# Peptides against a protein of PDB entry 4CIC, part 28

Target 1, 148 residues: chain A of PDB entry 4CIC
Amino acid sequence: KVSTKGHYGVQAMFDLAQHFGEGPVSLKSIAERQGLSEPYLEQLIAVLRKAGLVKSVRGAQGGYILAREPRDIKVGDIIRVLEGPIAPVESVSQDDPEHSLKFDFSVTKSVWEKVKKSIEEVLDSITLADMLKDAEEAQMAQGYMYYI
Target 2, 147 residues: chain B of PDB entry 4CIC
Amino acid sequence: KVSTKGHYGVQAMFDLAQHFGEGPVSLKSIAERQGLSEPYLEQLIAVLRKAGLVKSVRGAQGGYILAREPRDIKVGDIIRVLEGPIAPVESVSQDDPEHSLKFDFSVTKSVWEKVKKSIEEVLDSITLADMLKDAEEAQMAQGYMYY

## One batch from the design tools (peptide; made by RFdiffusion4, then SolubleMPNN)

Design b1_p10_6_s4 (from b1_p10_6, 6 letters changed)
Fold by OpenDDE base, seed 4:
Structure b1_p10_6_s4 (fold): chain B 148 residues (1-148), chain C 147 residues (1-147), chain A 10 residues (1-10)
Amino acid sequence: as target 1 above (148 residues)
Amino acid sequence: as target 2 above (147 residues)
Amino acid sequence: KESALTLVDD
C-alpha cells in the first residue's frame, strides 16, 4: 500500500499541477481543496521542497509552485521522495534476530522483485501532466453525461 | 508492502510445493526449513486450510499438503487469502471523520487502480509451479558455477 | 529509510 503520506503527497502535487502557471498557491488553499490538515501538508511540502519537486515563493502573494513542469514529474518521483524505495515486502526488521532467519529464499525474493519492478514501471509511466489530462477527460465525460 | 504474514505465507506454501507428492509434511518441519515459529505457522496454515489451499492429513504420518497442484495455486491466491484484496493505498480508515474527507479524487484513485492492476497481474502470473521451476534453475546455475 | 509503500495494512 502507498502510505497515507504517499497518497496525500500525490494529491498535493496534483493540486500544484492544476495551478501550474497561475503563480504560487498557499498551503491553506491546497489543504482546503485536498481535505488535508495544513500542518500535515506543511510536513509533506517540506519534504517535497527539499527534494526539489516544489519551490517556495516569498512575498505577499507567496506560496508554493511545482519546481518542474507537470510533464517532468512522475508519480514514481513523488512516491520515492516521500516513502523511499518501493518495497513490495516489509523488510523484516533485522531487530528480531530469532525470526530474522535470513532465509530470504532467492525464489520468494524474486517474486517480490517482480512486483517491485511492476509497481515502479506503472508509477514511472504516469506524470502529473498525464493526471491533468485524465482529469480534463473525466470532466468532459461528466459534462457529456449531463447533456445526454 | 506484502505484510510479514503474506511473505511467510508464500514461503510456507512454497515449502509445501517442494514436497508435493511426497505425502504430508509436519508443521514442525516446515517451520524449521522456513525459519518460522511453529505457533505462527499454525496460524498461517489455519487460514490457508480454511481457504482450501492446504489440506490436513490425519494419522501417524499426518501433516499438511497442498490442496491443489502447484500449477493451480497462484501467488496472488495466497496473498488474497492471507491479506485480502490487494490495496495499493492504505484505506484511510474511516475512523477519523475529520481527515477522511472523501476527496478520493477520481484521478488519484485511477493511479492507485493502475498500480493495483499491475500488482495483481504479476501475482496472478506466478504459480507455485513457476516458483519450483525458478528454484531448480537457480540450483542448476549454482551447480554450473562450481564447475 | 524503511519503504512506506506497503501492499497490506499491518
Scores: peptide ipSAE 0.112, ipTM 0.826, DockQ to the pose 0.546; fails the geometry check
Fold by OpenDDE base, seed 3:
Structure b1_p10_6_s4 (fold): chain B 148 residues (1-148), chain C 147 residues (1-147), chain A 10 residues (1-10)
Amino acid sequence: as target 1 above (148 residues)
Amino acid sequence: as target 2 above (147 residues)
Amino acid sequence: KESALTLVDD
């Protein structure tokens, strides 16, 4: 599963994408809109900032912005920053040699590698710009349903 | 991640596939070959048996067999039996309404649904027969490198 | 039943 961290990270980045070009947004405003705790969001934003996906702006109207255009940020980039490499199988910790899955059967490993590749391809095919477009299309569809 | 349960379940089912047509295999022999604890394997096999993927054979030469041919068992079937539906995101427990992800943004949900679909398609495209074939091809390739 | 298929290690 994508952890709560990955999920909320994508939500926070999407919120920043929706406000891209409008200037910096406060963590408080993101937290309120996305239903996140501000302390939790601070931790996420710190990681994302360190990875160069987010920038902090100082001042009275300070806050955070995307460091790149929404089209230049893949969902896969966000997930890799927050969660590390996509691993479809629990890495048996190399540290317990006695319980190390000695028989990492090459064949079973290949199944999980195929799953990994498939997940990576999906996440790398979706940008924040794609998500913005999908949101706009959804809003337009809702608007049309209220006029019918 | 596929849980250890899912991973070992696929390994155990693959072991049974390798012995398909040879009669029943003991849990002990599977555990030894796959590097699993016998008690853990018993739990896995119990679930797989209940789901009708494995059969138990009684007697002195008793043990377990696949309930179907390897071609009729998808990796996805094994995973669904052991782990339930593939969920790419942790289901926020519905029970804590205060911390419920109120904003299940339809757009973010759609990302995870695409991931789910992709995983399902991969796992449903791989049978135990495909895994057997891959193992045979790998053994042949190793055999040719030693000659 | 919570799906045990998690993409990321907790």
Scores: peptide ipSAE 0.113, ipTM 0.821, DockQ to the pose 0.169; fails the geometry check
Fold by OpenDDE base, seed 5:
Structure b1_p10_6_s4 (fold): chain B 148 residues (1-148), chain C 147 residues (1-147), chain A 10 residues (1-10)
Amino acid sequence: as target 1 above (148 residues)
Amino acid sequence: as target 2 above (147 residues)
Amino acid sequence: KESALTLVDD
């Protein structure tokens, strides 16, 4: 599972993407819209900021903005920043040298590497801009259902 | 991540696949070859047996066998039996109706559904027979390096 | 039952 951290990180980044170009967004407003704990969001934003995905804006209208355009931020970038490298298996500690020598280990490892690659490809194929577009399309579809 | 349970389950099933047609394999022998705790393996095998992926053979040469041919067992089948449905996100409890109504929730959900589908496609594309073939190819490649 | 196929390290 993408951890709660990864999930909420993507939600927070998506919220910032929805407000991209509108100026800085307060953590409070993100927390309220996304149903997140503000203290938890502060921790996420701190990591995202350190990684250069988010910028802090100071002043009376202070808050946070995306550090890059939504099209230049992949979901995979967010997940890697928050969660580290995508690992489909719990790191059977690379430190068990005895397992590394087992032929069976190599075959099972290849399965998990294929899973990893697949996940990475999906997450790296989705940008915040793609998510914005999907949101717009869904909103339009809902709007059309109310007019029929 | 595939849990330790899923990982070891695939290893145990692969061990049974390597011995498919040779008769029943003892849990002890699987545990020794795979470097698994025998008590832990017993728990895994119990689940796999209940799901019909493994059969218990009774008698002096008793043990376990695959219940189906290696080609008829996907890695995805093993994982689903041991882990349940592949969920790329912790189930944000479907029970939070307030989150279900948020448009933003639907978009993020779609991302995770795409990830889920991708994982399922990969795991369902790999059979124990494919793993056996990969093992044979790797063993042949190693053998050629020594000559 | 929490699906144990977690993409990310908890």
Scores: peptide ipSAE 0.115, ipTM 0.827, DockQ to the pose 0.169; fails the geometry check
Fold by OpenDDE base, seed 2:
Structure b1_p10_6_s4 (fold): chain B 148 residues (1-148), chain C 147 residues (1-147), chain A 10 residues (1-10)
Amino acid sequence: as target 1 above (148 residues)
Amino acid sequence: as target 2 above (147 residues)
Amino acid sequence: KESALTLVDD
């Protein structure tokens, strides 16, 4: 499962993508729109900023912007920044030696590597620009349902 | 991440696949080969048996066998039995109403549905028979490195 | 950093 951190990180980045080119967005406004606590969002934004996905703008109209165009940010980039490398199985922590019988079942490892690769391919194939397009298409479809 | 339960469940089922056609295997022997506690394996086997993936054989040579041929058991079947449906995102538990602002971001949901579908396709494309074949090929490759 | 992408609910 994508953690709550990864999920809300993608939502926050998508909110910034929707406002891309409109100038800086306040954390308060993002928190209100996304249903997040402002302190929680501050922690997420700090990590995303350190990774160079978000920029802070200072001044009277200060806030945050995407550091890159929406087309240059993959969902996979956001997840890797927040969660680290995609691992489909917990590495049996070396610290529990009794359960750490490293039966390096090469065969079972190969199954999980295939799952990992598949997840990476999906997440790296979706940009914030693709998500914006999907949102516009969904809004148009809803608009047509009200006019029919 | 696949839980430890899902991971060891696949290992235990693969052990039974390696002995398919040789008769019943004791839980003790599986536990020893897979590095699992016997009580933990008993819990896993109970779930797998209830789902109809494993059969218990009674008698002097009693134990467990696969209920189906290795080709008829997908890795996805094992994972769904042990872990339930593949969910790429934690469903925000309905029980915390304050954080349950269901912003049904249809767009973010669609991303996770694509991930789910991709995982399901991979796990449903791999059978225990495929795993047996891969093990044989790996053993042959190691054997050729010694010659 | 432990990968937090878990396929299964803990």
Scores: peptide ipSAE 0.115, ipTM 0.827, DockQ to the pose 0.570; fails the geometry check

Design b1_p10_7_s1 (from b1_p10_7, 7 letters changed)
Fold by OpenDDE base, seed 5:
Structure b1_p10_7_s1 (fold): chain B 148 residues (1-148), chain C 147 residues (1-147), chain A 10 residues (1-10)
Amino acid sequence: as target 1 above (148 residues)
Amino acid sequence: as target 2 above (147 residues)
Amino acid sequence: MESALLLAGE
């Protein structure tokens, strides 16, 4: 499972993507639209800002913007920033040095490495721009259903 | 992350696969070989047994065996049994019925569904037989490095 | 039942 942190981080970044080019968005407005607690969002945004995915704009019309274009931000980038390296299994600490466990460990490890690679490939294949496009397509599809 | 439960479940099932055809294996022996606590393994095996992935054999030489051939058990089957459906994100309970949140929810949901599908495809592509083969290949490769 | 592959977001 992507943690709640990763999930909400992607939501917050997507909200910023939807407003890209419209100027800074307040954390309050993001929190309201995305159903997030403002304090929690502040923590997420702080991490995202430190990683250079988000910029803070100061002033009366201040808030946050994406630091890069939506096409230049992968979902994988957001997840890595918020959660660190995608690990499909908790790295059972390599520290148990002894016997036969190493080999079985290697085989099971290979399974999890395959899972990791697959997750990374998926998350790195999706940008915020792709998400925006999907949103537009979904909205158009809904609009057509109301006109029939 | 695959939970510790899923991880250890796969290890335990792999141990049983390595002994497939040799008769029942005791939980104690599995626990020792896999570095698992016996009580924890008992819980895992109980779930796996209930799901029909493992059989209990009674008697003096009793223990556990795979209920199916290693080729007929996917890693995905083990994970689904132990952990339930692979969910890439906690299903934020759909219960918040109100406004604009539904659409953004749908787009983000699609991302996680893609991740889910990818994980499922990988886990369903790997059988215990594949793991056995990988183990043999790795052992052979190590043997060649020592000569 | 908390679904299995919790990518535990740290």
Scores: peptide ipSAE 0.071, ipTM 0.795, DockQ to the pose 0.178; fails the geometry check
Fold by OpenDDE base, seed 3:
Structure b1_p10_7_s1 (fold): chain B 148 residues (1-148), chain C 147 residues (1-147), chain A 10 residues (1-10)
Amino acid sequence: as target 1 above (148 residues)
Amino acid sequence: as target 2 above (147 residues)
Amino acid sequence: MESALLLAGE
């Protein structure tokens, strides 16, 4: 599962993408629109900023902006920054040293590696620009449903 | 992530697949080979049995067998039985009723649905028979490295 | 850095 951190991080980045080119957005406004606590969002933004996905703008009209264009930010980039490497299975703690039967879990490991690769491919195939496009298409579809 | 439950469940099912056609295997023997605690394995096997993936055989030579041929059991079947539906994101608890800004998280939801579908496709493309074949190929490759 | 992409079962 993508953690709550990854989930909310993608939401926050998507909010910034929707306002890309309009200037800096306050954390308060993002929190309100995305239904996030402002303190939690501050923690997420701090990580995203450190990773160079977000920039802070200072001043009375200060806030945050995407550091790159929406097309240049993959969902996979956001997830890797917030959660680290995509792992399909929890590392079974090596804590039981004795019964390290070197059972060649190579085969089971290969299953999880295939899952990992598949997740990475999906997340790296989706940009914030793709998400913006999907949102616009959904909004247009809703608009047409009111005219039918 | 596949939970430890899913991970160990696949290992246990793979062990049973390796012994398919040889008769029932004891939980103890599976636990020993797979490095699992026997009580934990018992819980996994109980779920797998209830789902019809494993059968219990009674008697002095009793134990467990796969209920179907290895080719008829997908990794996805095992995971769904042990973990339920493959969910790529934790359900954010609806616990905050007030600021249900119905922000149409439809777009973000669609991302996770794509991830879910991709995981399902991978796990449903791999059978226990495929895993057996991969194990045999790996063993042959190791054997050739010694010559 | 604990890999946080947990496929948590319900």
Scores: peptide ipSAE 0.073, ipTM 0.789, DockQ to the pose 0.566; fails the geometry check
Fold by OpenDDE base, seed 1:
Structure b1_p10_7_s1 (fold): chain B 148 residues (1-148), chain C 147 residues (1-147), chain A 10 residues (1-10)
Amino acid sequence: as target 1 above (148 residues)
Amino acid sequence: as target 2 above (147 residues)
Amino acid sequence: MESALLLAGE
């Protein structure tokens, strides 16, 4: 599973994408809209900023913006920054020497590598711009359901 | 990530696939070959047996066999039995009412649903027979590197 | 580095 960190990171980045071009967004406003705690969001944003996905803007109307256009940020980029490399199986920590998974049968490893590749392909196929489009389409569909 | 349970479950099922048609395999022999503890393997096999993926054979040469042919068992079947439904994001347990992910924005949910579907498609595309074939090909490739 | 995508069963 994508951790809560990855999940909320994508939500926060999506919020910034929705406001892209409108200027800096405060952490408070993101937290309120996305149902996140401000302290938790600060931690996420710090990592995302260090990775160059988010920029901090100083001033009275300071806050955060996407560092790149929504089309230039993949969901996979966000997940890799927050979670590191996608691995479908926990690497059994080397630290228990006795149960060294000595026979990590190359074949079972290959299954997990295929899963990893598939996840990466999906996450790298979705940009924040794609998410924005999906949101717009969903909103239009809801609007039409209210008119029927 | 697939849990250790799912991972070892696939290994155990693959071991049984490698011996399919040879008769019952003892848990001890599976445990030794796969580097699993016997007690842990017993728990896995119990679940797999209950799900109808494994059969117990009684007798002096008793043990376990695959309940179906390797081609009729998907990796996805094994994972679903051991782990339940594939979920790419932990459902935030409903139990913390205050941080109800109220705004699970439909859009972010859709991303995870796409990931879920992709994982399911991959795991359902791989049978134990496919794994056997991959093992044979790998062994042949190693054999050719020694020549 | 704890790898990210925990497929945790419910």
Scores: peptide ipSAE 0.074, ipTM 0.788, DockQ to the pose 0.557; fails the geometry check
Fold by OpenDDE base, seed 4:
Structure b1_p10_7_s1 (fold): chain B 148 residues (1-148), chain C 147 residues (1-147), chain A 10 residues (1-10)
Amino acid sequence: as target 1 above (148 residues)
Amino acid sequence: as target 2 above (147 residues)
Amino acid sequence: MESALLLAGE
């Protein structure tokens, strides 16, 4: 599962992609459009900024912009920044040492590695530019359905 | 992420697959081999049994067996039984209704649907029989490194 | 950093 953090992070980055080239966007405006709390979005943006995916613009018309073009940001990049490495299995919390007989079944591990690789391939195949294109196509399709 | 429940469930099912055809296996023996608590394993087995993936055998030499051949049990089947539908995104907990403005961004949803499909394809492509074969190949490879 | 891809079947 992508965490809520990853999910909302992708939404926030997609919002910034939709406004790419229009100048800086306020966190408030992103929060309102994406249905996020502003404080939560601030935390996400702080992480994304530190990772170099987002830039802050100072001034009265300040805000945030993508640090790179939408085509140069993969969904996988966003997820890795927010969640770390894609892991298909929850890290058995270190806190229950008794069940931590990590029978690292090499075979079960290989299953999860295959899942991991598959997820990575999908997420690394999708850019913010691809998402923008999909949104445009969806809008066109809806427009056609209203004319039928 | 596959939950700990899904992870251990696959391990337990794999243990039963390794003993398939040898008769019923005790929960205690599975727990010992897989490094699981017996009470935790009992809960997993109860779910797996209810779903028809495992059968209980009664008697002094009773225990559990796979309900189907290892080739007829996909890893995806085990995961779906234990965790439900494969969801690439955590269900936004219903408890914060204010943030539950599910801006169901159709576009972001499509990303997660692609991820879901990819996970399902992988998990549905792997059977317990495939896992058994992989284990045998790994043992042979280790045996060759010692010569 | 604990990997956050939660398949939380709630």
Scores: peptide ipSAE 0.068, ipTM 0.793, DockQ to the pose 0.533; fails the geometry check

Design b1_p10_7_s2 (from b1_p10_7, 5 letters changed)
Fold by OpenDDE base, seed 1:
Structure b1_p10_7_s2 (fold): chain B 148 residues (1-148), chain C 147 residues (1-147), chain A 10 residues (1-10)
Amino acid sequence: as target 1 above (148 residues)
Amino acid sequence: as target 2 above (147 residues)
Amino acid sequence: SESALTLATD
């Protein structure tokens, strides 16, 4: 499962994408809109900033902006920054030598590698711009349902 | 991540696939070949048996066999039996009402649904027969490297 | 039923 960290990171980045070009967004406003705690969001944003996905803007109207256009940020980029490499199987911690998966059967490993590749392909195929478009389409569909 | 349970379940099922048609395989022999504890394997096999993926054979040469041909068992079937439905995101436990993902933003949910679908498609595209074939190809490739 | 495939990142 994508961790809560990855999930909320994508939400926070999506919020910044929705406000892209409108100037800096405060952490408070992101937290309120996304239902996140400010301290938790601060941790996420710190990581995302260090990775160059987010920029901090100083001043009276300071806050955060996307460091790149929404089209130039993949969901996979966000997940890799927050979670690291996608691993579909828990690496058996090397610490218990007795339960060392000695026979990492190459064939079972190949199954998990295929799963990994598929996940990476999906996450790398979705940009924040794609998410914005999907949101617009969903909003239009809701608007039409209210007119029927 | 696929849990250790899912991972070892696939290994155990693959072991049974490698011996398909040879008769019943003892849990001990599977455990030895796959590096699993017998008690842990017994739990896995019990679940797999209940789901109809494995059969128990009684007698002096008793043990377990695949309940279906390797081509009729997908990796996805094994994972669903052992782990339940594939969910790419941890369901925020409903127990903390304050951290209820109230705004399950439909858009972020759709991303995870796409991930789920892709995982399911991959796991449902791989049978135990495909794994057997991959093992044979790998063994042949190793054999050619020694020549 | 807790859903099985947890994408754990390393």
Scores: peptide ipSAE 0.060, ipTM 0.809, DockQ to the pose 0.158; fails the geometry check
Fold by OpenDDE base, seed 2:
Structure b1_p10_7_s2 (fold): chain B 148 residues (1-148), chain C 147 residues (1-147), chain A 10 residues (1-10)
Amino acid sequence: as target 1 above (148 residues)
Amino acid sequence: as target 2 above (147 residues)
Amino acid sequence: SESALTLATD
């Protein structure tokens, strides 16, 4: 499962992508559109800003913008920033010595590495620009269903 | 992440695959080889047995066997039995109505569905027989490094 | 650092 943090992080970044080129967006505006608490969004944006995916703009019309074009931000970049490396299995904490003798059987490890690689390939193949295109296509399809 | 339950379930099923055709294996023997507690393994085996992936053999030489050949058991089958459906995002518990208004934005949902499909395809492409073959190849490679 | 994609059971 992608954590709630990863899920909402992708939604917040997608909201910023939809407003890319229109100037700074307020946290309040993003929170209202995405159904998030403003304090929770502040924490997400702080992490994304530190990683260089988002920029803060100061002033009366201040807020946040994407630090790069939507085509230059992969979903995988957002997930890695918010959640760290994609790990298909829970890393057994080194601290429990009784469970530390987990023979990470080389064969089972190879299965999880294949899963990891597959997830990374999918997430690194999708940009915010691809998501914008998919949203436009979905809106057009809905619009046509109401006119037919 | 695959849960600890899913991870150890695959290990226990792989242990049974390595002994397939040799007769019943005791839970104690599996627990010792895999570094698991016997009570924990009993819980895993009970679920796997109920799902028809493992059979219990009664008697003095009793124990457990795979219910099907290793080639007829996918890693995906084991994971679905132990963990249920593969969900790439945490299902927001229905119980918190304030967080229930999660506009599962159709576009973000499509991303997670692509991830789900990719995971399912990988796990359904790997059988216990494939894992046995990989283990044999790894042992042969190690053996040749010592000669 | 808790590793990211938790494939959890429903």
Scores: peptide ipSAE 0.042, ipTM 0.808, DockQ to the pose 0.577; fails the geometry check
Fold by OpenDDE base, seed 5:
Structure b1_p10_7_s2 (fold): chain B 148 residues (1-148), chain C 147 residues (1-147), chain A 10 residues (1-10)
Amino acid sequence: as target 1 above (148 residues)
Amino acid sequence: as target 2 above (147 residues)
Amino acid sequence: SESALTLATD
């Protein structure tokens, strides 16, 4: 499972993408739109900012903006920033050298490595721009259903 | 992360696959080889048995066997039995209808659905027979490095 | 039943 942190992080980043070019967005506004608590969002945004995915704008109309264009931010980038490396299995502590030496461990490890790679490929194939496009297409499809 | 439960479940099932055709394997033997606690393995095996992936053999040489051939057991089958449906995100409670109605929710959901599908495809593409083959190939490769 | 394949990102 992508943690709640990763999930909400992607939502918050997507909200910022929807407002990209419109200026800074307040955390309050993001929280309200995305159904997030402000304190939780503050923690997420702090991490995202430190990683250079988000910028803080100061002033009366201050808030947050994407630090890069939506096309230059992958979902995988957001997840890696918030959660670290994608691990398909709980890190059986690399520190148990006894388990690492078992041949069976290597085979099972290869399964999880394949899963990891697959997840990474998917998450790295999706940008915030792709998400914006998907949103637009879905809105258009809904709009057409109301006019028929 | 595949839970520890899923991970150990795959290990236990792989151990049973390695002994497939040799007769029943004791939980103790599996636990020792895989570095699992017997009580934990008992819980895993109980679930796997109930799902029809493992059979219990009774008697003096009793134990457990795979209920199907290794080629007929996918890693995905094991994971689904032990952990349920693959959910890439914590189920934001389907019960919050207010979140479900937000368009943004649908877009983010689609991302996670893509991840889910990808995981399922990988896990469903790997059988215990594939794992056995990989193990044999790795053992042969190691054997050649020592000669 | 919480679906256990939690992608825990490290």
Scores: peptide ipSAE 0.061, ipTM 0.813, DockQ to the pose 0.161; fails the geometry check
Fold by OpenDDE base, seed 4:
Structure b1_p10_7_s2 (fold): chain B 148 residues (1-148), chain C 147 residues (1-147), chain A 10 residues (1-10)
Amino acid sequence: as target 1 above (148 residues)
Amino acid sequence: as target 2 above (147 residues)
Amino acid sequence: SESALTLATD
């Protein structure tokens, strides 16, 4: 599962993409639009900023902007920053030594590696620009349904 | 992440596949080979049995067998039985109502649906028979490295 | 039914 952190991180980054070129947006405004708590969003933005995906703008009209164009940010980049490497299997926590017979069963490992690769390919194929385009297309489709 | 339950469930099912046609295997023997606790394996097997992926054989030589041939059991079938539907995003637990503004942001949902579909396609493309074949090929490759 | 395939990143 993409964690809640990854999910909300993608939402927050998408919000920033929707406002790209309009100047800095406040965390409060992002939180309100995305239904996130401001403190939680601050934590997400701190990680994203440290990774160079987001920039902080100082001043009275300060806030946050994407550090790169939406086309240059993959969903996979966001997920890797927030969650680390895509792992299809929960790492058997080191702490239970009895279950730590990681029978690193090579065959089962290969299954999870295939899953991992597939997820990575999908997430790396989707940019924030693609998401913006999909949103525009969805809005147009809704507009047409109201006129029929 | 495939949960530990899903991971070990696939291992247990693969063990049963390796012994398919040899008759019933004991939970103890599976647990020993797969490095699982017997009580944990009992829980997994109970779920798998209820789903019709495993059969219990009674008697002195009793144990468990695959209910279907290895080629007729997908990894996706095992995962769905043990973990339910493949969800790429953690279902935001209903319990925090304030965060429950599931802004069902259609665009982000579509991303996760694409991921879900991709995972399903992979897991549904791999059978226990495919895993058996991969294991055989790996053993052969190791055998050739020693010569 | 809790959807169990969580992509948990370590």
Scores: peptide ipSAE 0.072, ipTM 0.817, DockQ to the pose 0.157; fails the geometry check

